# Ledger of designs, part 9: peptides against a protein of PDB entry 7PB4

Target 1, 105 residues: chain A of PDB entry 7PB4
Amino acid sequence: KMLNIKEYKEKLLSTLGEFLEDHFPLPDRSVKKKKKNIQESSVNLITLHEMLEILINRLFDVPHDPYVKISDSFWPPYVELLLRNGIALRHPEDPTRIRLEAFHQ
Target 2, 218 residues: chain B of PDB entry 7PB4
Amino acid sequence: DALQMAVGYFEKGPIKASQNKDKTLEKHLKTVENVAWKNGLASEEIDILLNIALSGKFGNAVNTRILKCMIPATVISEDSVVKAVSWLCVGKCSGSTKVLFYRWLVAMFDFIDRKEQINLLYGFFFASLQDDALCPYVCHLLYLLTKKENVKPFRVRKLLDLQAKMGMQPHLQALLSLYKFFAPALISVSLPVRKKIYFKNSENLWKTALLAVKQRNR

## One batch from the design tools (peptide)

Design b1_p9_2_s2 (made by RFdiffusion4, then SolubleMPNN; from b1_p9_2, 3 letters changed)
Fold by OpenDDE base, seed 4:
Structure b1_p9_2_s2 (fold): chain B 105 residues (1-105), chain C 218 residues (1-218), chain A 9 residues (1-9)
Amino acid sequence: as target 1 above (105 residues)
Amino acid sequence: as target 2 above (218 residues)
Amino acid sequence: DDLVKLHLL
């Protein structure tokens, strides 16, 4: 059962990877480092694929607390996309934490 | 100058110790409003103020006033729009602010310097069609953004599902008509031949200002 | 479809 879930995870992530890259790519931060105090947080944004991988991994690694803390690497449009489609759910008491919903059968 | 001081005030935030916080805020807000409506704002000023308006740093009334005066002198940076969409998704702004932002984005669309990254946000805008309050304005935005490459079977299905739920809305019909133009084979449903595309007049708030901007940049 | 597939999974 667990192996089938891992294989299923990998197949799902692989199949979604191309789709997510094509339809939900990260914007190119072609922000020329002009020295001014634009707090362009040099935070490396992760892809939507990587975000889903983190959520799935957390569900498998810690099924009793499957919540991931939203970091600065989580692009807000991706978080909103996951929540709006019901792929992820916010923690009821901590809005900074999200879990994968689709796999909580 | 007075504008730089006002922008700097909003950027740095209110000094906690000021007894006259509200008077100072109002003074700086009026300065921004006056310059924006008379001359427009520089791209850098819009970048700063747009992010402030959507970040939840100030109250909804202030954010609304700032957003209403996001009038360019020349151009709006695409990067400012990308950052603004990010803030919109953080959920610290009101529903009315979200509506106002999409109205602003449609009204100012021609003044955005580039569209390459905004076109990459197509999927995110498309996902916002599910919001009944945003749907009319998002349809208008998507009508401006849609290329042949964006017309996919799954998006056609979603639009038809929305039409089944919401009925034959003029804004949705306009977008579906554009989709049918790019990909006739994906839309077997007969769309009513509408001679006129009709969107809610989102630009009405800025009509006079936009005319003035176009005249200054001629 | 694929996001819907993600929900149906």
Scores: peptide ipSAE 0.033, ipTM 0.819, DockQ to the pose 0.211; fails the geometry check
Fold by OpenDDE base, seed 5:
Structure b1_p9_2_s2 (fold): chain B 105 residues (1-105), chain C 218 residues (1-218), chain A 9 residues (1-9)
Amino acid sequence: as target 1 above (105 residues)
Amino acid sequence: as target 2 above (218 residues)
Amino acid sequence: DDLVKLHLL
């Protein structure tokens, strides 16, 4: 049972990887370090693939609380994309937390 | 100068101690409006003010007024647009602000210095087609951005599904016609040969300002 | 198919 879940996860992530990289790449923040002290928090954004991996892992590791806290590494367009397409749901009481929607096969 | 003071006010936010917060806000807003409509704004000023307008730092009325005066002196930085799209997705701006932003983006499209990173946002814009309020303006934006590589079978299906739901909308027909031009094999449906592409005139709000910008940069 | 929803993104 656990092996099938890991294999399914890996297959899902591998199948989505190329598609997500091609169609939803991160913008190249070639932020030319012009010296202006605006603390643009140089938070490294994660890929949509990595975001999905985090959500999938949380669903499997903690199925009774499958919610992930949105961090500064979560690019807002990715969060919106997942929510808008019904891939993720916000926590009803905490909008800073999201879960993977159970893909009803 | 007065503009730098105004931009600095919006960036830092209202000082708690000001008894006349509304008068100070209105003064700085009028300063930005006056300079933007007369001379345009520098790319750096647009970068700051555009992010402020979309961040939800101020009320919708203020954000709307700021966004309406995002008129370039010369160019808009692509990075400012990418950051702005990120703010739209945070959900701190109103639906009317989102519509206004897409109208602005279409109107100012030619003044954006580069398009490479904006083209990477193609999928995000395409996903916004399902919003009935945004759809006309997103179709126009996608019409400007679409390359042959963006025309995929799944996107064709989505556009045809939208057409089935919404009917034969002029903006959707324009985008479908472009898709058929790039990939005729993917669109078996006979599209009416419309001689004139019709989009909602998004530029109407900035028409006079854009003419002035084009005259200054000649 | 939920993969189709992801492919339809």
Scores: peptide ipSAE 0.031, ipTM 0.819, DockQ to the pose 0.049
Fold by OpenDDE base, seed 1:
Structure b1_p9_2_s2 (fold): chain B 105 residues (1-105), chain C 218 residues (1-218), chain A 9 residues (1-9)
Amino acid sequence: as target 1 above (105 residues)
Amino acid sequence: as target 2 above (218 residues)
Amino acid sequence: DDLVKLHLL
């Protein structure tokens, strides 16, 4: 059972992750901001792959509450892409929480 | 400087103690509008004000007025556009603000300093074609952004499906014609030979301002 | 690319 879950996780991540990384790369924020002292808290954004991994892990670890709270590390365009493509769903009562959609195999 | 005070007001937000919040807001908004239409705004001012207009910090009427005066003196930073697109996804701006943003983005496209980061958003813009209100303007934006590398079989299918759903829209035909140019093997369907590509005139709101910007930068 | 877009317009 656990091996099948890991294999399923890796298959989901490989199938969706590769496609989404090729077509939806993170914008490079590495533009050398010359140190003007404006502490714009550079929120470290995670990749779409990492976002999917978090969602998959939550689904397997806590299947009765498979929702992940959207953090500042979640790039809003990625959240919107997951929702629009039916990869994720918002919690019906809490729009700050999303879950992985059950892919009907 | 009056403009710096106005930008600072929008950035910091209304000072709690002002009894005449609306009069102060209107004064600063008029200052921004007057400078933007006469001289244009610096890239830094556009960065600040564009984020404010899309953040939902102010009401829709104020956000709309701010966005309408996002006229560059010289250039717009691509980073400002990337941040703006991020705000569109947070859901704090109205549908009308989203439409206005895409109109603005098309109208100001040539004034954006770089396109590399915007090109990375291609997939996001493409996904926004499903919004009927955005579709005409997104098609125009995609027409400006599309490279051969962006023309993929799945995107061709999605455009054909969208055409089947929405009918033969001029803006969809324009984008499909470009796709057929880059990848003729992916588009077996006969496209009507339109002698002229017609997009909705996004520039109409800024036509006079854009002429003035081009004249100042010559 | 831009020239092609101009010819299609």
Scores: peptide ipSAE 0.036, ipTM 0.781, DockQ to the pose 0.025
Fold by OpenDDE base, seed 3:
Structure b1_p9_2_s2 (fold): chain B 105 residues (1-105), chain C 218 residues (1-218), chain A 9 residues (1-9)
Amino acid sequence: as target 1 above (105 residues)
Amino acid sequence: as target 2 above (218 residues)
Amino acid sequence: DDLVKLHLL
């Protein structure tokens, strides 16, 4: 049972990853323009795939508290994409926390 | 200068203690409007003000006025557009502001310095086709952005479904015709050979301003 | 929805 869940998870992540990379790639932050003053928060944005991986991992690893805290690495459009499409839900009391929606009822 | 003071006011926000908040706001807004329509704004000024207009920091009326005066002196930074799309996704702006933004983006498209990152946002724009208020402007934007690599079977299905729902809209037909050009095997439907692609460009709020920008940069 | 198809895949 656990092996099948891991394989299914990996396959799901792989299929999702390829689709998301093709259709929702991260904006490349590589414009190292030298201008001093804007604290461009040096926060590395994660891919939508990595975001989903974090959410899925949290759901499996900590099913009683499946919520992930939104970090500065979470690109806001991706967070909102997940929320608007019912892939993720905000914590009812803490809008900075999101969980994967269990599609399996 | 007066413009730097105005931009700085919008960036920092209103000082809590000012009794004349509305008069100060109006003064700075008029300063931005006057410079933008007369000379255009620098790319840095557009970066700051565009983000402010979409962040929800000010009311819809103020945001609308700021967005209407996002007229470049020379170019708009692609990074400013990416940040703006980020704010649109967060949903702190009104539906009318979103419509205005897409109209602005289409109008200013040629003045954006690069398109590489904007092309990566293709999927986000395509998802906005389902909004009936945005659809005409999003179709126009997608018509400008679409490359062969963007033409996928699922997007073809979505466009055909939209056509079934809303009928043979000129803007949707224009986009479908472009899709058929890039991937004829994906679109079996006979599209009417429209000799002219009609996006309603007639009501461009910036038409006069854009002519002036093009004249200054010649 | 394409995301629903993504969940069905």
Scores: peptide ipSAE 0.016, ipTM 0.787, DockQ to the pose 0.129

Design b1_p9_2_s3 (made by RFdiffusion4, then SolubleMPNN; from b1_p9_2 with A1M A2D)
Fold by OpenDDE base, seed 4:
Structure b1_p9_2_s3 (fold): chain B 105 residues (1-105), chain C 218 residues (1-218), chain A 9 residues (1-9)
Amino acid sequence: as target 1 above (105 residues)
Amino acid sequence: as target 2 above (218 residues)
Amino acid sequence: MDLVELHLL
């Protein structure tokens, strides 16, 4: 059973990877570092694929608390995409935490 | 100059210790408004002020006034728009601010220097169709952005589901008609032949200013 | 296939 879940996870992530890279690529932040104090939070944004991988991993690693804290690396449009499509759910008491939804059914 | 001082004030944020905070804020806000409506703003000024308006650094009334005066002198940087879209989802802006942003984005669409990264955000904008308050303006934006490669079977299904839920809305019909133009095999449903595409007049707030911008850049 | 369809598989 666990092996099938890992294989399923890897297959899902692989299939999602190609799809997400084509349809939901990260915006190119090739904004030339002009030194001005734009708090361009030099936070490296993660891909939508990496975000899903983190959510899936958390569900398997900590099934009793499957919530991930939204970091500055989580691009807000991707968070909203996951929430609006029912792929993720916000924690009822902490809106800074999200979990994967459909794998809890 | 007075504009640089005003932009610098908003960039630094509210100084906690000033007794005359509201008067100083209003003075700088009026300076930005006056320059924006008369001459337009430089791309760098729009980058700074648009980020401030959506970050939740100031109150909703101030953010709304800043967003209303995001009028370009020449162009808007695509990077500024991408940054702005990132703020829409942080939950610090009101629903009215989100609506105003989409209205602004549609109105200013032709003044954005590039569309490559905005086109990559197509999926995000499409997900925002589920918000009943945003749907009319998002349909208009998607109508401007949609290419043949964006027309996928799953998006067709979602649009038809939205039509079933919301009825035959003019903005949704416009987008579906465009989808049918690019991919007629994916849309078997007979769409009413509308001779005129109708979107909510999102640009009305800026109509006079945009005409002036177009005249100065001719 | 959309993200929702992939998530439901």
Scores: peptide ipSAE 0.011, ipTM 0.723, DockQ to the pose 0.214; fails the geometry check
Fold by OpenDDE base, seed 1:
Structure b1_p9_2_s3 (fold): chain B 105 residues (1-105), chain C 218 residues (1-218), chain A 9 residues (1-9)
Amino acid sequence: as target 1 above (105 residues)
Amino acid sequence: as target 2 above (218 residues)
Amino acid sequence: MDLVELHLL
């Protein structure tokens, strides 16, 4: 049972990776914001792929509480993209938490 | 400054204790409108006010008026646009506000300082094509954003499906023609050779203001 | 395949 879950997880992540690489641009990590001296805390935003990976990992690792807390690294448009497409759901009592929606098996 | 006081009022929100809330609101709104239409707004002022207009903090009438006066003095920050799109997804704004936002986004497109982050939202905008009220304006936006890398088989299928559902709309034809230009092998269908691309005139609301902005920045 | 199609898999 555990091996099948790991293999399924890896297959899902691989399929998602390939899909996102093909269909969604990755955030250009290379924008070296020239350090103008304003301490704008450059929050390192994660990719949509990394966001999905976190959500998938949480679903498999903690199935009884599959919710991930939205951090500053979560680019809000990607969060809302996932929510709008039904790929993720907000926690009913805590809008700062989201989970992966069950893929229709 | 009267504008700073007005922006600060909207940022803080309505003071619960004011008996004259509506008069105060109207005063500040008129201040913003007057400055925006005469001089344009700074990028920082647009960032604040655009966020407020889409957050659902105020009523639809107020939000609509704020959004109509999002006229730049010089540039609009792409970050402000990204934040605005985030609010559209939250669903706290009306359908009419969403339509107005896309019209605004198309009208102000050239005044946005960068497009890199907006291009990352391509998939989001593309998904909004399914909304019949948004579709004409989203097609125009996508026409401005589309690069060769965005033209994928699944998006071609979706556009053809939309055309089958909605008929041969001029805005869909324009976008499909652009897709065919970038990826002719993906679009076997004969597209009517339209010599003129016709989008709904999104700029009509801001035409005079945009001319004034372009004149000041020359 | 779009994000919706991916969600249906």
Scores: peptide ipSAE 0.012, ipTM 0.720, DockQ to the pose 0.130
Fold by OpenDDE base, seed 5:
Structure b1_p9_2_s3 (fold): chain B 105 residues (1-105), chain C 218 residues (1-218), chain A 9 residues (1-9)
Amino acid sequence: as target 1 above (105 residues)
Amino acid sequence: as target 2 above (218 residues)
Amino acid sequence: MDLVELHLL
């Protein structure tokens, strides 16, 4: 039973990875670093693939609290893409936390 | 170039220290508007300005004016559209800006260089059908995008549920007729044979500009 | 396959 869940997880991540890397590239932060000292916190945005991987991992690792805290690395468009498509849900009491929605088989 | 300076101003954002912020903003906005309506914008300029208009970096009035002048000289990059759709998800733009974007997307559809990535956003667009303000324009967009592979039983049910809720809307009837064409077995309901497909005229805002673009690219 | 189709698989 556990092996099937790991294999399913890996297959899901691989299938999603190929799709998401091609179709949801990070916005090119080709902001030429002009040297102005404004500590714009260059928070490295994660890919949509990495975001889904985090959500999937949390669901499997901590099924009783499957929520992930939204960090500054989460590109807001991807968060809202997941929410609008029903792929993720916000925590009912904490809008800064999201979980993977169970895929309705 | 005056256009490059204007685009660069919007890309950098409002300089906090300028006493004449509004005059400078208006000057650059008028520069973009004048070039866009006369000549169209390059794909790179559209990429930058479209992203700015939907990011919430400026106020709704400015974003609306920028979006209205997203007129191509030749083509629009598919990547620019994908990025723009991602911003619609963030919810930083107003409902009126979202409506304007879908109207723009339908009007500019033929000027987008590729459709492969946009077709992969089909489910995202379909989920926006539940928004009563967006529904007419989303139906038009989906009518342009729908392939046989997109016609699934769950989408048929959702369209029929929307029809039950909203009544026999012309835009829903157009999309359902296309669905019935691709998958007649999924739609047992007799649809009225409408000789004329009717969508809200999304192109009205850009009609003159688009005619000029088509004439320059002939 | 779109993201919604992926969510339905």
Scores: peptide ipSAE 0.010, ipTM 0.691, DockQ to the pose 0.208
Fold by OpenDDE base, seed 3:
Structure b1_p9_2_s3 (fold): chain B 105 residues (1-105), chain C 218 residues (1-218), chain A 9 residues (1-9)
Amino acid sequence: as target 1 above (105 residues)
Amino acid sequence: as target 2 above (218 residues)
Amino acid sequence: MDLVELHLL
């Protein structure tokens, strides 16, 4: 039985989620220290799991343009982790866009 | 005061129209250097200046000098370190700046107020072991951070692979010995019983300054 | 399994 590409994707994301939560948890921004003036950009960071999910979803949903624009919710360490390990690639002409690598062969 | 003016200059950045940019920059840099080495910097000043040094706003020479002056008066905020690690990943700093940052982070480790968020970055630091220039300093940092919960089979494999690639490096042996202490079942390899753990950071650039900080805070 | 191993699966 060929597990439907969807079921494989869900299983992959689930296995990734558990691994990434254990090994690459988000920094907790919850320290509401009252100091007034720093416009702490209230940008909610996404997990490494959510980042991978976005990349995987984009690859499957839009295979002809599998690139995702890096937003302020993308924690730079996680972006670079993906890039350095060959999990993601930057767009050749737009360094603000990245794609998942594994599935383009 | 002169320090606040200097910090404010770096925060705002160079005014495009100043003919004397370099003289003004040097004046403010010397002010930061003098205060940092004499008294240390407040946690807020370190937060601002550390981010500036790693943001790529200034040239590598300036960033290096700022980073060398990140000497605390009392403590360093963990949040400043987390922000700094974020900047390391944006790729705007040189390889030499990254090396200097890890050296700084190891040197200043005891002065960081909390370790909870830094411990969450364990996986990120571990991934940086593959950089041959960073590896000695990252091993030292990981030696300071490693808890039993961080010792996983895949990390053991990676450390053994690194040892196979680069040989029995003292810093790698130190980290492997700690891993074996926490999880002896994961490391079947006989590690040489080293009586002394040696990290290359014996000649810390900040050794004298840190002694002075510890004396002031006793 | 590390991130690289997981990417290869």
Scores: peptide ipSAE 0.014, ipTM 0.781, DockQ to the pose 0.213

